# Peptides against a protein of PDB entry 6TME, part 43

Target 1, 324 residues: chain A of PDB entry 6TME
Amino acid sequence: NRLKRAYIALQAWKKAFYSDPFNTAANWVGPDVCSYKGVFCAPALDDPSVLVVAGIDLNHADIAGYLPPELGLLTDVALFHVNSNRFCGVIPKSLSKLTLMYEFDVSNNRFVGPFPTVALSWPSLKFLDIRYNDFEGKLPPEIFDKDLDAIFLNNNRFESTIPETIGKSTASVVTFAHNKFSGCIPKTIGQMKNLNEIVFIGNNLSGCLPNEIGSLNNVTVFDASSNGFVGSLPSTLSGLANVEQMDFSYNKFTGFVTDNICKLPKLSNFTFSYNFFNGEAQSCVPGSSQEKQFDDTSNCLQNRPNQKSAKECLPVVSRPVDCS
Target 2, 324 residues: chain A of PDB entry 6TME as posed
Amino acid sequence: NRLKRAYIALQAWKKAFYSDPFNTAANWVGPDVCSYKGVFCAPALDDPSVLVVAGIDLNHADIFGYLPPELGLLTDVALFHVNSNRFCGVIPKSLSKLTLMYEFDVSNNRFVGPFPTVALSWPSLKFLDIRYNDFEGKLPPEIFDKDLDAIFLNNNRFESTIPETIGKSTASVVTFAHNKFSGCIPKTIGQMKNLNEIVFIGNNLSGCLPNEIGSLNNVTVFDASSNGFVGSLPSTLSGLANVEQMDFSYNKFTGFVTDNICKLPKLSNFTFSYNFFNGEAQSCVPGSSQEKQFDDTSNCLQNRPNQKSAKECLPVVSRPVDCS

## One batch from the design tools (peptide; made by RFdiffusion4, then SolubleMPNN)

Design b1_p11_1_s1 (from b1_p11_1, 3 letters changed)
Fold by OpenDDE base, seed 5:
Structure b1_p11_1_s1 (fold): chain B 324 residues (1-324), chain A 11 residues (1-11)
Amino acid sequence: as target 1 above (324 residues)
Amino acid sequence: SSLELAKKLAE
């Protein structure tokens, strides 16, 4: 019965393929769905004597098509990996029936519509990758209430602010890059206890960086480049004891880049180029360390190469944003 | 880049 439902689902999906350039579904014939390319069967969790479809892996198949609602019949699927295809449309709400969903990767496709809220219905979800799609609208705050290890949202059309619930996230990796997020980074960010890597690249984020960033003791990668951030770097960044890669480039930061930041013990690369910094500690100067790489290009620094003109600097530097 | 690292972790 369970494999029969899987057969119906998979045949409906095959019918929903517009193009299968690698003939991935060529062997998707007959009732033996466990022999289908990219279909993986395992013993059911509730009955080890019953074989069920537990996983789908169609990564890099370049398949054009859509996800039909009949995929909701794949109720035993825990792993769904279909990245690097040309699937379009929306994620079917019928996938709410896939209550065992553990890893969901639909990255690098042509999915559209709002955030796939069906992902929030999966109680055991640990990995969510929806990057490189055309998802739009608001990020639901509830995403950060999920016990996810990784959240990949980058390269979409998400708008609005980052939810304050971000502080509830247990994810080690979170990417917001290349969306249309706006507003400030929530102060609750400092509550992300398991965070190792966070990427904000290429959004419309603004305001001052919250001081609470300095509470991210486990962060190894912090990239806030290509936004509209203003003010000085928080002095609390000296608390980033494990940061290795830090990028604040292409913002509107002002003030002085302090010794306490540039001497962070694990810091390997610190890029603060393309801002309006008017001073830096000697420890921040490119070439000052053999162990650390710095980029201070295109700031308002005195006696440094490749800086902005006085004409460009003066209007901004003379009107520093107070973040206090 | 940080994004590249994130990609590696997702693979």
Scores: peptide ipSAE 0.027, ipTM 0.665, DockQ to the pose 0.026
Fold by OpenDDE base, seed 3:
Structure b1_p11_1_s1 (fold): chain B 324 residues (1-324), chain A 11 residues (1-11)
Amino acid sequence: as target 1 above (324 residues)
Amino acid sequence: SSLELAKKLAE
């Protein structure tokens, strides 16, 4: 009986709670698991006459505990949302049995260890949110082979390079922010055909921006701030026909910020502050447009306020990185 | 269906 298995799983999970401040699991008593708070039942896909546990929603429950291996008995779960809790430990490998997993949100918890590779085993997964945890190590390249709509990785401890397989991603939203990623952005980034938003904020990324970024025709948000990028902005950025928010601040960029970038048709906010740019087009000057906001603060621009000193600029500007 | 419920919960 599927509900009997669910009962075993849910009772094991209740036992794995160290703290339940809102008494969320107070009604987790008896065999009627479909009455449990945060447990949702639906007809099984293979037999509509059978009721199964199809979803878990424990968002914002502030529960402290861990995920026991018995959760692998919840084989009919398609939605697993447990964000904004204090769950710790690792994601159980037993969750590989949840072959219907469609949305997996464990964000804003205390999970540790490597990337939860069990998520790669789910054939129907469309949404993966593991942000605001302590996941560490390398991002598996296979994550981008998945047909995901969104990938939230931000605010973790991921290290190493961004996989070149990123170009295979069909995700509309991808966040890398506030990790320890290093190396260059892969040139394959331009192949992300469905990309709307990508965020690289606060990593250790370096090198030149790939010209292929200009192929991201559907991107509305591109944030590469707080990294170690060098060289000039690619001229191909003029291809970002739908970009609304663009941030290159807090890098080591040099060269001239061109009209072709600042005149992008949908651009509403362009921040390129805290770099080493030595020139900008008139269209890039803050206050030059009523429809666009620019920030050119703390560059090496002549006749602009709040710029770096000549002493700070000269060593960098005199040694431009050639990205050609 | 399980998927329909999942979508509803995701809203």
Scores: peptide ipSAE 0.025, ipTM 0.709, DockQ to the pose 0.025
Fold by OpenDDE base, seed 2:
Structure b1_p11_1_s1 (fold): chain B 324 residues (1-324), chain A 11 residues (1-11)
Amino acid sequence: as target 1 above (324 residues)
Amino acid sequence: SSLELAKKLAE
């Protein structure tokens, strides 16, 4: 019965292929779905004597097509990996029936529409990769209520603010890069447990950085480059005891880059170029350390090369944003 | 189990 449902689903999906350049579905013929390329069977969790379709792996198949609603018949699937294809349309709501979903990777496709809220219906989801698509609109706050190990949202069309629920996330890696997020980073960010890497690159984020960033003791990568952040760097950044890569470039930061930041014990690369900083500690100067790389290019620093003109600096530096 | 297979495929 379960394999018959899987057969119906997989045949409907094959029919939804517009192009299969590697003939990946060429052997998708007959009732033996467990022999299908990219289809993996395992004993059912509720009855080990019954074989079920437990995984799909069509990664890098360059398949053009869409996901038909009949995929909701694959109720035993825990792994769904279809990255690096040309699938278009929306993620079917019928996938809500896949209650065993553990890893969902639809990255590097042509999916459109709002955030696939069906992903929020999966109680056991640990991995969500929807990057490199055309998903749009608001990020649902409920995404951070999920016990996810990784959240990949980068290279989409998401808009609006980052939800305050971010502080509830237990993810080690979170990417917001290359979207249209706006507003401030929520102060709740400091409540994130297990965070190792967070990337905000290339959004429309603004305001002051919250002091609570300094509570992220386990973060190794913090990239806030290519945004509209203002004010001084929080003094609490001295608390980032494990940060290795830090990037604040291409913002509107002002003030002094302190010794306490540049002397962070694990800091390897610190880029603060293309801002309006008007001073830096000697420990922040590029070439001051052999173990650390710094970039102070295109700021308002005195006696440093490649800085902004006084004409560019004066209007900003003379009106510093107070974040206190 | 299906979950064990899933973990192996993710590696």
Scores: peptide ipSAE 0.023, ipTM 0.705, DockQ to the pose 0.024
Fold by OpenDDE base, seed 1:
Structure b1_p11_1_s1 (fold): chain B 324 residues (1-324), chain A 11 residues (1-11)
Amino acid sequence: as target 1 above (324 residues)
Amino acid sequence: SSLELAKKLAE
């Protein structure tokens, strides 16, 4: 029966614990798996008279261990929340059998290896959180073909380029921050119709910002700080009618920061510090507005405090990158 | 931001 399979899975998992400091699995004894702490049962979708394990919540349990392949026996699980533990190893491929998976949160653990491609096998997945792990390698393009509400990838070891399929994403929130992503932001980014927040912080991204960013009319947070971006800010950024937080700091941007950007109607914070901008509109000057916060620190601006030296600016400003 | 919230929750 389904509960017997769940018992086998959960006992195998308990055996895979190296440390359980809060004794979370102390009551994981006997066949009554529905009484186990962090295990939630519900009527099966195919037979309401049958009770099945539908959810796991071990969030904040500080458990050290790994995910054994026997977890693939939890075929009725739709919710799998195990964040803020010390689980290590890889996500078992046997989890492909969990065809009802709806929310998968393994964030804030010690998982390693490539992107857990098993997550791509779940047809109904809406929430994927793998942030704060040690996942590495390429991001599979297929991740953005999935109908996800949120994609949390930040604080990992992902590398290579951001897939062009990003434009197909229906996610409202996407985080790439604190990885090793490289290359340009794909021009297809402008096709992300539901995007509210996108974060690129602390990668190795480079090149010009695509003009298509200006098509992201629903974006409220756009953070591209701490990368290697070059060229001028796209004039099309004037199209960001709902942007509230915008950060381009710690890049290699050049050119003039225009009124059309700094006067965006919803803009509350705009940070463009630590670049090579050689001019800004009066509306971009810190203190020019009571409603907006600006930071222009460490650029190549004239008559502004805390700017780079002429010696540092001249070799960059005199050779502007043409992004046209 | 959602990222800032996530950082706080991960502490």
Scores: peptide ipSAE 0.022, ipTM 0.669, DockQ to the pose 0.032

Design b1_p11_1_s2 (from b1_p11_1, 6 letters changed)
Fold by OpenDDE base, seed 4:
Structure b1_p11_1_s2 (fold): chain B 324 residues (1-324), chain A 11 residues (1-11)
Amino acid sequence: as target 1 above (324 residues)
Amino acid sequence: SSLKLAEELAS
């Protein structure tokens, strides 16, 4: 009996709660699991006459505890939303039995350990949110082989390079922000066909920006701020026909910010502050447009306010990195 | 701002 298995799983989970400040699991008593708060039942896909647990929603419950291995008995769950809790430990490998998993949100918890590779075992996964945790180590390349709509990895402890398989991703939104990613952005990034928003904020990324970024025709948000990027901005950025928000601030960029970038047709905000740019086109000057906002603060620009000193600029500007 | 936008989209 599927509901009997669900009962075992949910009772094991209730036992794994250290704190339930809103008494969310107070009604988790008895065999009628479909009446449990945050538990949603639906007809089974293989037998419409059978009722199964299809979803869990414990968002914002502030529950402290862990995920016990018995959760692997919830084999019919397609939606698992437990964000904004205080769950700790690791994601159980037993969740590999949840072959219908469609949306997995464990964001804003206290999960630790490596990337939860069990997520890679779910053939139908479309949404993965593991942000605001303490996941660490390498991002598995296989994550981008999945047909995901969104990938939220921000605010973790991920290290190493961004996998070259990123170009295979069909996700519209990908966040890498506030991790410890290092190395270059892979050239394969230009192959991301459905990408709308990508965020690299606050990593240890370095090297030159790949020219292939200019192939991201559907991108509306591109944020590479607070990294160690060097060299000039690629001229191919003129290809970002739909970019609205672009941020390259807090890097080590040099060279000239061109008209071709600042005149992008959908550009509303372009921040390139806190770099070592030594020139900008008139179209890039803050206040030059009523429709666009620019920030050129703390560069090496002549005749602009709030720039770096010559002493700070000369050592960097005189040794430009060749990205060719 | 970009991160906030992505977070809002996810909610």
Scores: peptide ipSAE 0.024, ipTM 0.681, DockQ to the pose 0.025
Fold by OpenDDE base, seed 2:
Structure b1_p11_1_s2 (fold): chain B 324 residues (1-324), chain A 11 residues (1-11)
Amino acid sequence: as target 1 above (324 residues)
Amino acid sequence: SSLKLAEELAS
């Protein structure tokens, strides 16, 4: 009977396809759903003698259509991978019935509406990829209460502030890039004990960087480029013992780029171009190291090439933001 | 492509 429910769901989904250029669903005929292309069956967790639909993989199928509510009948699905399609509309709330959901990838589609709160209902979710869609509105604070390994939110239309609950996240990778997030980075960021990579690129974030960033001892990639950050770089950044890639470019930072930052032991690439820095340590100068790459372009540095004019610098440098 | 950029951000 579980496979009968799956048949109903999959046939409803096939009817919701507007275009299937690779004929992916061409063999979606008859009751043997386990033979369907992109449908994977496994023994049920509660009864190994029962075969159930445990996974969907329609990645890169270029299918146009929508997700019908009948997909909620796929109650045994733990893996749902439908990236790189042309699915539109909203994520059905009926997917709350998929209580075994472990990996959910709907990236690179045409989904719209608010954050798919149905993802918060899945108790065992470990992987969430909703990047490259048209999701909008506020990010629910509860997303960071989930025990996720990765959170991919980039290239959407999310607005408002980053929730303070970010410090509760156990994710190794978090992407906020290319949204409309605003406000400050929460001080709670320093509590992210498993963080390896965090990307804030291309938002409307502002204020001073919190000192607590320096507590991210395991971070290898920290990118805060293309925002509205102000003030000096926190001195606590000297605590980033494992950072390899660091980007603060295209902000409104001021002050002095210190030796303690540029001499970080694992630092490979440090970009701080397109700011209003008025000084740098000798260790920060591009070409000063064979092991490290630096970019100091378009700042307010003396005796360096490709800097801003005095006319551009003076109004900003003369009024430094005090972050203390 | 959007996919390549997505992979770059995930790596």
Scores: peptide ipSAE 0.022, ipTM 0.686, DockQ to the pose 0.030
Fold by OpenDDE base, seed 3:
Structure b1_p11_1_s2 (fold): chain B 324 residues (1-324), chain A 11 residues (1-11)
Amino acid sequence: as target 1 above (324 residues)
Amino acid sequence: SSLKLAEELAS
């Protein structure tokens, strides 16, 4: 029966624990898996008279171990939350059998290897959190073909370019922060119709910002800080009618920061420090508004405090990148 | 520390 399979899976997993500091699996004894700490049972979707393991929650258990292939026997699991542990190794391909997977959170662990492509096999997946691991290599373009509500990729070892398929994403929140992504932000970004928050912090992204960013009408948070972006800020950023938090700091931007950007109606914080901007509108000056916070530190602005020297500015400002 | 950063990025 289904619970017998679950018992086999859970006992195999218990054997895969190297350390259980809080004795979370201490009661993982006997066939009554529904009594196991962090195991949740529910009536099966196909037969309400049958009880199945529908969820796992081992969040914050500090468990060291790995995910054994026997976890593929948990075929009724829709919720898998194991964040803030010390699980290592790879995500088992056998998890492809978990066709009901709805939320998958393995964040804040020690997982390694390429992107867990098994996550792409789950037809009903809505939430994917793999942040704070050691996943590496290319991001599969197919991730953005999924009907995900949120995609958390930050604090990994992902490299290469951001896929052009990003425009197909229906996610409200996407994080790329603290990886090794390179290249330009795809122009297709403007097609992300449900996007509220996107974070690119601390990558190797470069080139000009695409004008299509201005089409992100629902975005409230846009952070592109700590990259290698060049050129002027797109004038189309005036279209970000709902942006509240915007950060372009620690890049190589040049040109003039315009009124149309600094007067965005919902803008609360705009950080454009540590660039090579050579001018700003009066509305962009820190302290010019009570409702908005600005940071213009370490640019090439005249008559502003804490700016770069002429020696640092002239070589860059005199050779602006044309993004047209 | 990692948890706090994770929460900040998720909110």
Scores: peptide ipSAE 0.023, ipTM 0.692, DockQ to the pose 0.030
Fold by OpenDDE base, seed 1:
Structure b1_p11_1_s2 (fold): chain B 324 residues (1-324), chain A 11 residues (1-11)
Amino acid sequence: as target 1 above (324 residues)
Amino acid sequence: SSLKLAEELAS
């Protein structure tokens, strides 16, 4: 019965393919769904004597099509990997029936519409990758209430503010890059106890960086480049004991880049180019260390190459934003 | 660079 439902689902999906350049679904014929290319069966958790479709892997198949509602019949699927295809439309609400969903990767497709809220219905979800799509609208705050290991949202059309619930996230990796997020980074960010990597690249984020960033003791990658951040770098950034890659480039930061930041013990790369910094410690100067790489290009620094003109700097530097 | 690292983690 369970494999029969899977057969119905998979045949409906095959019918929803507009193009299958690699003939991935060529063998999707007959009731033996466990032999289908990209379909993986395993013993059911509730009955080890019964085989069920437990996983789908169609990564890199370049399949054009959509996800039909019949996919909701794949109730035993825990792994759904369909990245690097040309699937379009929306994620079916019927996928709420896939209560065992553990890893959901629909990245690098042509999905549209709002955030796929069906992902929030999966109680055991650990991995969510929806990057490189055309998802739009607000990010639901409930996403950060999920016990996810990784949240990949980059390269979409998400807008509005980053939810304050971000501090509740247990994810080690979160990407917001290349969206249309706006507003400030929530102060609750410092509560992300398991965070190793966070990427804000290429949004419309603004305001001052919250001091609470310095509480991210386990962060190894912090990239806030290509936004509209203002003010000075928080002095609390000296608390980033494990940061290796830090990028604040292409913002509107001002003030002095301190020794306490540039001497971070694990810092390998620190890019603060294309801002309005008016001073830097000697430890921040590119070439000052063999172990660390710095980029101070296009700031308002004195006696440094490739800086902004006085005409460009003066209006900004003379009007520092108070982040206190 | 950060995105590349994130891509590696996603694979």
Scores: peptide ipSAE 0.024, ipTM 0.689, DockQ to the pose 0.026

